# Peptides against a protein of PDB entry 6GMG, part 21

Target 1, 331 residues: chain A of PDB entry 6GMG
Amino acid sequence: DSDDRVTPPAEPLDRMPDPYRPSYGRAETVVNNYIRKWQQVYSHRDGRKQQMTEEQREWLSYGCVGVTWVNSGQYPTNRLAFASFDEDRFKNELKNGRPRSGETRAEFEGRVAKESFDEEKGFQRAREVASVMNRALENAHDESAYLDNLKKELANGNDALRNEDARSPFYSALRNTPSFKERNGGNHDPSRMKAVIYSKHFWSGQDRSSSADKRKYGDPDAFRPAPGTGLVDMSRDRNIPRSPTSPGEGFVNFDYGWFGAQTEADADKTVWTHGNHYHAPNGSLGAMHVYESKFRNWSEGYSDFDRGAYVITFIPKSWNTAPDKVKQGWP

## One batch from the design tools (peptide; aimed at target 1 D3 Y278)

Design b1_p25_1_s1 (made by RFdiffusion4, then SolubleMPNN; its pose is not in this set)
Fold by OpenDDE base, seed 2:
Structure b1_p25_1_s1 (fold): chain B 331 residues (1-331), chain A 25 residues (1-25)
Amino acid sequence: as target 1 above (331 residues)
Amino acid sequence: EEEKLEEELKREAARPKRHPKSVDR
């Protein structure tokens, strides 16, 4: 029940976190302790620690999306999303593969489609694009200069994104970022902004007009990246969960993982921060927990989801919510 | 846009508890 959600209380600015607990190869803690860590490590604005505001605590209380929300400064819009899909693998498996024992054709096709996505390549594509964007931002003092730099960078790399429309989420993402326009944020100066990454897990079979099989087992054709660019059209993502395959079965609508702007070159060593559910300490769900997972733990996802997207947004460089290095757990 | 956000927030507020899975090494 949405009525059970509670905003976590304020934590003193100087309160140190308790040690995180290991959980399935992840570092885990209760949301209140994450707030303590956040204040010590990620809260800095212009080099000064900040107490997490009531508004930020309210955002955080929504669970997995709340972690991305508080760190990005805005509710995820998911407009600039990347993935990698192996079309040849997909076609080959459909042609030459066979359903498993007891697996329906729809289950088989959904599974093969899911398995044809490469999470690591999708993540690497997003990192590549974020790097290009960061170079374009570096010395740009207005949006026009940023866009010109971006086009030049893309041309130099022979990147297919150079052919995107000016209205594409790719080119409009910066101007559509609230913190870019804020006086204490970017102040309309691109050089004050940096690209950051988060990931969303979701279900492909969201079309209510489609077959029941697609809603239960996935839509093999949905949310594929465009060839060359890797862009995913997220317009059809309405946070609709997977349909139950059996009575009493229920699936979650989405999961979000925060990466930020880590410089670790090895994907497997990158840390992803995410939450389990909304904060309901007095409700049936209990307190919200925050996890810091390695990429493998994050990218594994859940049976609730058959798509993963890596999304680029922007934050002010003055924020420390996306540091170059993220340490898993505490201490 | 506000309606969409409200709907998204309501859906998140209804999100069930989930346990993390171990990754096979």
Scores: peptide ipSAE 0.028, ipTM 0.710, DockQ to the pose 0.048
OpenDDE base, seeds 1, 3, 4, 5: peptide ipSAE 0.031, 0.028, 0.030, 0.027; ipTM 0.698, 0.700, 0.699, 0.625; seeds 1, 3, 4, 5 fail the geometry check

Design b1_p25_1_s2 (made by RFdiffusion4, then SolubleMPNN; its pose is not in this set)
Fold by OpenDDE base, seed 5:
Structure b1_p25_1_s2 (fold): chain B 331 residues (1-331), chain A 25 residues (1-25)
Amino acid sequence: as target 1 above (331 residues)
Amino acid sequence: EEEEEEEEELRESAKPKRHPKSVAR
């Protein structure tokens, strides 16, 4: 029950983390120990280590979304999302492929659609766009200057995003970021902000008016990236989980992974931070655990999800929640 | 206003994970 959620207690500012536990190529720890690591490594504002506030601990307590929430400074809106979809592969497999033994046509189509998404290319697209945005943010002291720089960068790269409407989430994302407007954040100065990335895994078959088969096996046409831009319309994502395919089966509504602004060029070496569930130390779920996964471990996802999106948001450069290098575990 | 309402609706719909996610496959 959601009523079992507890806010983790405060950790002393100078308390060092206990060693993380290795688990299947991931580093794992209990949420309280992650708070200790976060205070030592990620808490810095204007170069000063900070204790995680009660509000931040409360955000963190929500599980996987809480990790992204505390590090981004806002609840994920998912408006500026990217993916990569191989339409030719999809069409070819639907035409020439065959359902597996016992697989329904709807299950086959849903699976083929899922397999036609490329997580690595989706991530690479988000990184490319974040890099363009970061160049546009540089030396831009107002939103108009940022937008002008962004348009110039896109034109120079012949990027299809140059054709997006001015009201597109792509152009509105910065001004809609609370920390951009905060005095101690961006203070309306784009040059004080940087682009950061997180990922969301979710289910495509969320339309309640659609067929039961789409809700069970996925909607092959839902949440596809736009050609050329890679933008995903996330407006229909209402955190609705996959429908059970068998009695007693239950699926989770979403998963979130925090990447931030790592500079590691090799995608496979990047670290993704995520939580398992909300913190319920006295409940059936138990204490929340935090995982630091390599990209391969993150991008594998779960059967609960058939879509992955890589989302761009912004944080103040004065925050250390998105450092250039992230190490797994402790020390 | 509509964008803020959509954000609130998304936030309210963000029920915490109901089940522990096994990272061990």
Scores: peptide ipSAE 0.058, ipTM 0.637, DockQ to the pose 0.058
OpenDDE base, seeds 1, 2, 3, 4: peptide ipSAE 0.045, 0.029, 0.062, 0.271; ipTM 0.614, 0.652, 0.662, 0.768; seeds 2, 3, 4 fail the geometry check

Design b1_p25_1_s3 (made by RFdiffusion4, then SolubleMPNN; its pose is not in this set)
Fold by OpenDDE base, seed 3:
Structure b1_p25_1_s3 (fold): chain B 331 residues (1-331), chain A 25 residues (1-25)
Amino acid sequence: as target 1 above (331 residues)
Amino acid sequence: SEEEEREEELREESKPKRFPKSVNR
């Protein structure tokens, strides 16, 4: 029960973390130990180590979303999302493929759609866009200068994002970031901000007006990226989980993974930080655990989800929650 | 209150995820 959620206690600022445990190619630890690591590695504001505040600990306590929340400084809005979908693969598999033994037509179509997403290309697209945005931010001291720089960069690259409306999530993302407006954040200076990436896994079959089969097996047409831009319309994502296919089956509504601003060029070597559930040390779920996964482990996802999106947001450059290099586990 | 509504929303959004999922093989 969500009523069992507890805010993790404060950890002393200088307390070193205990070693992480290996788990299926991931590094795993309890939430309190992650707080210790976070304070040592990620807490820095203007180069000074900080204790995780009560508010930040409360955000973190919400589980996987809490990891992204504490590191991004805001609850995920998911508005600027990217993916890659192979339409030719999808069409060819639907035409030439056959349902497996015992697989329904709807299950087959949902599976083929899921398999037609390329997580690596989706991630690469988000990184490309984040890089363009970072170049546009670098010498921009007001939002107008940032937007002008961004349009120039996109024009130079012949990027389809140049055709997006000024009100689109792409152009409005910076102004809609609370930390951009904060005195101790961006202070309305784009050059003080940087683009960061997180990922969300979720279910496509969220439309209550759709067939039960789409809710159970996925909606093959939902949450596809726009051609050329790679933008995913996330407006219909309402955190609705997959519908049970059998009695007693239950699915989780979402998963969130934090990447930040790692510079590692090899996607397979990138580290994704995520949580398992809300912190309930005295409840049936137990204590929250935090995982640091390689891209392969993250992108594999779960049967609960048939969509992955890579989302861009912004944080102040003075924050160390998105360093260039992330080390998996401890030490 | 708007705050209570937001807390309830967050509570519902933060529904339990379990990892590792026991691959019931």
Scores: peptide ipSAE 0.079, ipTM 0.636, DockQ to the pose 0.069; fails the geometry check
OpenDDE base, seeds 1, 2, 4, 5: peptide ipSAE 0.029, 0.026, 0.056, 0.026; ipTM 0.692, 0.673, 0.596, 0.677; seeds 1, 2, 4, 5 fail the geometry check

Design b1_p25_1_s4 (made by RFdiffusion4, then SolubleMPNN; its pose is not in this set)
Fold by OpenDDE base, seed 1:
Structure b1_p25_1_s4 (fold): chain B 331 residues (1-331), chain A 25 residues (1-25)
Amino acid sequence: as target 1 above (331 residues)
Amino acid sequence: EEEEEEERKKREASKPKRHPKSVAR
């Protein structure tokens, strides 16, 4: 129950983290120890270490989304989302493949659709776009200059995003970022901002008007990226979990992983930070844990989800929540 | 196909316990 959620207590600014422990190929720690690490590594504003505020601790307490929330400075809107889908693979597998023993047609189609998404290419597309956006931001001192730079960059690359409407999430994302407008943030200066990435895992079969089979096994046609752009329409994502396929089965509504702005070229070496559930130390769920996973461990996801999206947002360059290098665990 | 299914089964058996998230947009 949401009523069991507790805000983690403040940690002294100079308190060092305890060692992380291995957990299923990840580095794992309790939320309070992550706060300690966050204060040492990620808390810096204008080069000065900061204690995590009560508000930030409250945001963090919401679990996996809380990790992205505290590091991005806003609740995830998921408006600027990217994925990669292999349409030819999907069509070929549907045509030439067959259901496994005991697998229904709907289950087969849902599985084939899930397998036709390429998480690495989706992530690479988001990184490519974030790089273009960062170049457009670098010397732009107003939004008009940023938009002009962005259009020029896209034209030079012959990128299909150049054809997006001016009101699209792609062009509106910066002006819709609260920290861009904040005096101590971007102060309406694009050159003070940088693009950052997080990922969301979710279920495709969320349409209540669809068949029960789509809700149980996935909707093969839902949340596909647009050709050329890689943009995913996230408007239909209502955080509805997968429907149970057997009695007593239950699924989680979403997972969020924070990447930020790591410069590691090898996707497999990138670190993704995420939480298990909301912090309920006195409840049945227990204390929140934070995981630092390699891309492989993140992108594998769970049976709870059949979609992954890579989302771009913005943070002030003065924040250290998205450093160039992220070290897994502690020390 | 069989190897991929075995890897999937191993992954599902060795994943951390998941719990519902309380936050909605």
Scores: peptide ipSAE 0.120, ipTM 0.747, DockQ to the pose 0.322
OpenDDE base, seeds 2, 3, 4, 5: peptide ipSAE 0.044, 0.034, 0.046, 0.031; ipTM 0.602, 0.603, 0.604, 0.613; seeds 3, 5 fail the geometry check

Design b1_p25_2 (made by RFdiffusion4)
Pose (drawn by RFdiffusion4):
Structure b1_p25_2 (pose): chain A 331 residues (1-331), chain P 25 residues (1-25)
Amino acid sequence: as target 1 above (331 residues)
Amino acid sequence: SRPFPSSWTEEEANKINAKNAEAAS
């Protein structure tokens, strides 16, 4: 009867996954089966396949956060985040639009702010920034050389990110990555690391001391990207879900999607990996399922979330959790 | 299929959110 979280059992390294295919842009499989796929195509350490450890299986079993947790080796901090927001569209649709049949002005403002974000440009911005970071760390063998290389290209590219504080989440992203300091990971050598991207969907109205309207319909001024850099201050994100509008209405507080470092130029052809909920086959929600969605399927989101952030972190190059290509389903 | 349904009950969403909170701790 217990809807307790259970850890999926160990899968032998030779066990192949059951086949599955995408339907209308999304593919799903039970977590036990995804572990088999992950061990075949994502588990490589210096080209050697590995069994998903007990610890990794435990992380994965937590739901959507599990895929990102496993692939990055760290619970997601969301410290370095990017998004795109059309300020002109937002200001114009507020002073020219009107609420629809059955909207409070708080609901109208909350929706317009939501629709003013552009998740394609947001992902595109994180893409170009991660590329600059990877070029900066290619031949840099200490952090100082990495930061010099990073500032040099940003200045020459006239990127407002060059003026970020030395201790900002942007410039400190590499040094604050645990695997960067680990002797078996980056060993303080930026050339042994790689920038990767994952996405977080979340709610904007997370201030418990704010009006109920913002908790139910969103805070338009919350989690907007800074101009020029596109950085999103994630420090006030506390994993607080959207408040219900009627009794019985439940909302999920966040969703994580793993992109990695795919080389596909078509943002619509990129695949994003995420789970539906924690693993509980003997309980109410049932077994965890891992979803592999095309970008547009992922960025479609849900009414639970009115904000999207595209996050950059680092993993060692010796890993294979962010390959150049990601294929939906199996084989 | 989409990972979430068109709507959740409060009880179902709370189960997910409670485990999310554990994971964050």
Fold by OpenDDE base, seed 1:
Structure b1_p25_2 (fold): chain B 331 residues (1-331), chain A 25 residues (1-25)
Amino acid sequence: as target 1 above (331 residues)
Amino acid sequence: SRPFPSSWTEEEANKINAKNAEAAS
């Protein structure tokens, strides 16, 4: 963490947000104003509006990951991640395609691999799985009942996830969620929890023992989803950025976007909340800004990243950090 | 300004600043 990071001050509970401003098809505001919106819209516990605590403000101050952190209630572990990769497209493009002018073979292969991921299908898979999990949670009052329901749902849908090991992130995710065990959270009652989704963008070429070309242009074989399940092994994601391809070039390590539990069926109309950088109002980076982006804007990503994962975690139903409908901007 | 990902080091912060400067030009 940077030494110039500052925790945003508390905002009065009844302070209304200032209007967001449009920016590149997004709604944008400074972090302090997002806290105001958060308190009005997302802060509710058991239907009661809450002031964002000092701890939550500190979490938020970490930037894009901070937005996901404050809304999910825990630092992202990224253990239950989904993506979609078109193997046939990848093979076909490698076989029949060719490097662009000035593009190296490694750069070509990395680009083709990146383009073979489908962000929309990855998101859809995560939503599908979250829906199955929510059905399994609905009337389950202990973990055993939840797991039984989950297995039944998967069997009915002939889903490959039914073959996962009992210790897999898929089956262990709920019991490993701190808020599930909290007295004021789930209190070990699955029916008090709901599945939520966030997304992470990151670099595939993180293996320091691999070639320099993979670190610069991507590792075409890294972080692919397992066939049938769509699960991505995230264990090798160590938040290592892309290596520079030219002198003076630099890349950042990750981006996080919060979706929650929106019910909008059209992916293009879903809203993703994310931050730019850690809050440094007195530093060179300046104040943190929060963005509410449509899926197209979020999924576009940056050249810093060649992978996107859609991650499932859980929050108590009593929290309003993941409402069915998210309105972009303010008012 | 355009949104950029978070940084955890001063070096990464400087990279973001550089990108912001380029985007503003």
Scores: peptide ipSAE 0.030, ipTM 0.637, DockQ to the pose 0.180
OpenDDE base, seeds 2, 3, 4, 5: peptide ipSAE 0.025, 0.025, 0.028, 0.023; ipTM 0.675, 0.648, 0.689, 0.618; seeds 3, 5 fail the geometry check

Design b1_p25_2_s1 (made by RFdiffusion4, then SolubleMPNN; from b1_p25_2, 12 letters changed)
Fold by OpenDDE base, seed 1:
Structure b1_p25_2_s1 (fold): chain B 331 residues (1-331), chain A 25 residues (1-25)
Amino acid sequence: as target 1 above (331 residues)
Amino acid sequence: SNAYPESLTEEEAQLINEYGKEALS
């Protein structure tokens, strides 16, 4: 599609949202109505509602990534990503399973690899790490104190992340977060920050030097987490979509879902916020819609993607973009 | 050890096609 993206207009701060509508078991609304909800529920800085700025509305207009962008305060870098892969299941299914009727060997291997990822365990790992980070942040008033606390927590838990290099994004993520350095954000005080989570869906078969089969049906060996840490090497993710398997077929490059810092212990009850496409009210795609999905709806994904990662970043505690409880839809 | 990606561009963020709309709606 051509670049017919439009920035949604400003909404009055006191304007209440219209009711959301159900869509495939999710709550759905148009982007302008989400802005209204965002201003009522998520916009608070130090307890005060804020109108979504023009810059934030521009970020939001980019679609699924825009939802994560406006709520995290920065474009996703995806450097601190986690997943879970069942190697034993993968090997067993390859050995004892067989292609379905009409399924090629490459299709079979790609499917088996996709099914060997456990989205719930990947999400749980990210939540575990975020909890460790939050404990390390709690009473740390400089980065040195934060890092010392983090190393101590990891050692106490015998976590393999303790062996990561000091220059790893795991340890450098906080100091590389713009809002941490902002005067009205963290102001270089770790105790003013909290860890938050979002998720990315993407395609494994992005290597142009690999076989066409891997680009069409997935690369079974790509984007697997390190067994001890759960960290995913995302360096080869260049937002390349799945290759068509038939003429006229096209796939989306990625999907992003915002979780934040919900405290709900049951993963199935957590709410994930995401968008369908960039805002093009006068174009063929139409207006952007925002969805609030339960975990089962989010984690199911689409055939466009065979990988899911759960990413940790940071926001100031004074922001309300990542509340303890998220209510699905409106009212 | 793991390698890490570079930051994504804004242009990449808007490359959601019509198929994506249909699938995500």
Scores: peptide ipSAE 0.022, ipTM 0.619, DockQ to the pose 0.075
OpenDDE base, seeds 2, 3, 4, 5: peptide ipSAE 0.019, 0.018, 0.019, 0.022; ipTM 0.659, 0.606, 0.587, 0.640; seed 5 fails the geometry check

Design b1_p25_2_s2 (made by RFdiffusion4, then SolubleMPNN; from b1_p25_2, 12 letters changed)
Fold by OpenDDE base, seed 2:
Structure b1_p25_2_s2 (fold): chain B 331 residues (1-331), chain A 25 residues (1-25)
Amino acid sequence: as target 1 above (331 residues)
Amino acid sequence: SRAYPESLTAEEAELINKAGQEALS
């Protein structure tokens, strides 16, 4: 039961982490040890290490969303999401492809749709946009200046995002970021903020008014990116898990991976930090574990999910939760 | 999430999902 969730205890600020262990190509550790690493590497505010607060430890304890929550400073809203979908591939496979032996038409269509998403291109799009935003932020001391800079940057790049409505999550994301408004955060100064990226895995077949087949095998038409911009409408994502296809089967509703603001140009070398489940050291699920995965390991996902989105949010530059370089594991 | 791509029991998934929903409340 969720009542088994426990907030990890505080770790001394100067306590060094134990070594991570390899696990299926990832670096893995228990949540308490991640807190130790976090305090040594990511906790810095204005260059000074900080002990993870009780509130932050509580956020972290919620599992797969916890890592992103702690490092971004807010629960993920997922409003500014990007993906890449190959429409031509999808249409071609539907037309010329055939269901596998024992595969229903719905299973076939769901699988083809899933395979038509390009995780690497989706990630690259988010990085491209984040870069544009960071340039717009750099010398902007009020929101108006930021927005003007952003429009200019988009125009220079002939980016379709320049045509987005002023109320679009793209333009409103900064003003809707709590840390932007905080005195010790951005203090309403865009130049004190930077764009960061995290990823969410989720299920496409969330519409309860749709067919059972879509809920079991995916909705091929759901959560596709808009052409040109790559924006995904996440308004229908309600954290509903995949429906079971056999008795006793169950699926998790989402997974989150934290990337931050790494500058590594090779996507395959980027590190993604994520958790398995809520911390229940005395419960059936056991202690929470934290994973640091390369992009391949993260982007592969699980059968629980058929969609991946790459989301942009903002954090103060004074935070070190999104450094230029992330080292996998410890030491 | 989990360390390896494998199916969870319905009970395990329900527990994980419940915690996730509580975080939104």
Scores: peptide ipSAE 0.402, ipTM 0.860, DockQ to the pose 0.728
OpenDDE base, seeds 1, 3, 4, 5: peptide ipSAE 0.030, 0.027, 0.025, 0.029; ipTM 0.685, 0.667, 0.635, 0.681

Design b1_p25_2_s3 (made by RFdiffusion4, then SolubleMPNN; from b1_p25_2, 12 letters changed)
Fold by OpenDDE base, seed 2:
Structure b1_p25_2_s3 (fold): chain B 331 residues (1-331), chain A 25 residues (1-25)
Amino acid sequence: as target 1 above (331 residues)
Amino acid sequence: SSAYPSSLTAEEAQLINDAYQEALS
């Protein structure tokens, strides 16, 4: 079915985008028009606009993941992921709560687990960590200096991340970033890089060896953040969608939202960029659309997903794919 | 068109992910 995917054509560098349209409280446009906006706003390398390359357009054509892909410069690996889970709430609701009418025990437990996650707190944790990382990156001209700075910052804040292993995704994230090693990117200079954030929505019940109920209604124990750090072990995320609960029902496997490095302190005012599906203008799905959503619209997610993670990666400071301010829509 | 995202099949997404993980290892 992915055979219908088409790479959007190139857009002239100076072509201005058409106005976005409202959709479910979001700003929406077709992918070709997003490319136009991207070239005007986000394409800058060292202060100069760039035409989106064929490779970048191909990445973008994959849909929601494509938006994060083109802006981060790499396919999302999701290794450095954060979330917030209220364990006390979860335990209390399981103990004292009751299934709704017609709700199975498994469905009840899955729902309670989903509701025990706090998307806003998860996002804030990621932002906090990204800020620490950015301070550590500043004036660090080699990885050793970066790591030393990072440890010092964490110690000053009494952050549990200071106890993570040197090989953990937290400490290895920078050196495992391709753009960090590129001559025209970081060139192995941490001070040329900055931390950025994206979010992934996905399904918890991905273990095929578990019960069918967990696959249908969620696995209450899966993908919880570690206490203190907020780190989520994403190793078991295999991009497997929720199992159907009835004949003919189907779910998508994930959603990705790009935040970047916005400095807006109010989470509710932050803008998240994401796509609906792969670009298939001549197929049944149709052309890909890109959405710019406020946090409340993004964090609501869909019934397809019961987990949200906020992931940190890095991009060169010379890229403008993660500006301090993001304007929703066009103009 | 669905308002829900449908970007990649599970298999396609996993293949791409695995390729990148291998490249980083």
Scores: peptide ipSAE 0.164, ipTM 0.811, DockQ to the pose 0.177
OpenDDE base, seeds 1, 3, 4, 5: peptide ipSAE 0.025, 0.027, 0.027, 0.028; ipTM 0.653, 0.724, 0.722, 0.585; seed 5 fails the geometry check

Design b1_p25_2_s4 (made by RFdiffusion4, then SolubleMPNN; from b1_p25_2, 11 letters changed)
Fold by OpenDDE base, seed 3:
Structure b1_p25_2_s4 (fold): chain B 331 residues (1-331), chain A 25 residues (1-25)
Amino acid sequence: as target 1 above (331 residues)
Amino acid sequence: SPAYPSSLSAEEAELINRAAAEAAS
């Protein structure tokens, strides 16, 4: 239970991390050691190293979402989400494929839908859009200038996002970012902000009014990206976990992975930072661990989830939580 | 064994999201 959650203690600003350890192709460490790394590498504000505050440590203690929370500066709202879905593959597999031995029709359809999402293409779409946004931000000193630049960029690329409503998460995301309005953040100056990316894994079968089969095996029609834009309507994501398929089975509600603003062109070489669970050193779950995974390890996900979204948000350029290069592990 | 995340309940997440949305407005 979340009642066992504990805020990790403060770490001295100059304390160096202990070495990370390999774990299933990723680098792993305990949360306290991640705080040490974070202070050395990611904590900088205006070029100055900072101790992780009690508030930030509390955010981090929530587990996988905590990693994204502390680095983005806000709890994930997931409003500007992208994915890629191969409709032709989905239709073809449904038509020509067959359920495996012992697999129900609903289970088959859910699996085929899950497999029809392309995580790499979804990630690339988010990166493409983030790049467009960053160009629009670069010389914009008010929101109006940013929006004008953004529309021009989209028009030049003939991007379907140009047709989105002004109230769409695509256009409203910046103004709805708390750090944009903060005096020590963006101070309402778009040119002080940059686009960053994180990912969420979640379950498609969240509709309580749908069939039990969809809740157990996935809703093949849920959380698909819109054609052309790649936008996923996340409004129906209520952090509801997959329903058990057998007695005693249980699933978690979500996973979050932090990418930031890495410039590595090869998706497979990008590093994703995430946590296993909330920090409960004296509880049954134990201490929180932080993982730095390559894209393959992150995108593989768990059976708990059948959807992956890549979300864009914004942070001040003065923050170093989203550097151009992320090194896996320590040293 | 893979480490499965267990971070927030749906209710707790909704409360935090609401607070965040209010702060952003």
Scores: peptide ipSAE 0.033, ipTM 0.758, DockQ to the pose 0.149
OpenDDE base, seeds 1, 2, 4, 5: peptide ipSAE 0.023, 0.028, 0.022, 0.031; ipTM 0.599, 0.730, 0.605, 0.751; seed 4 fails the geometry check

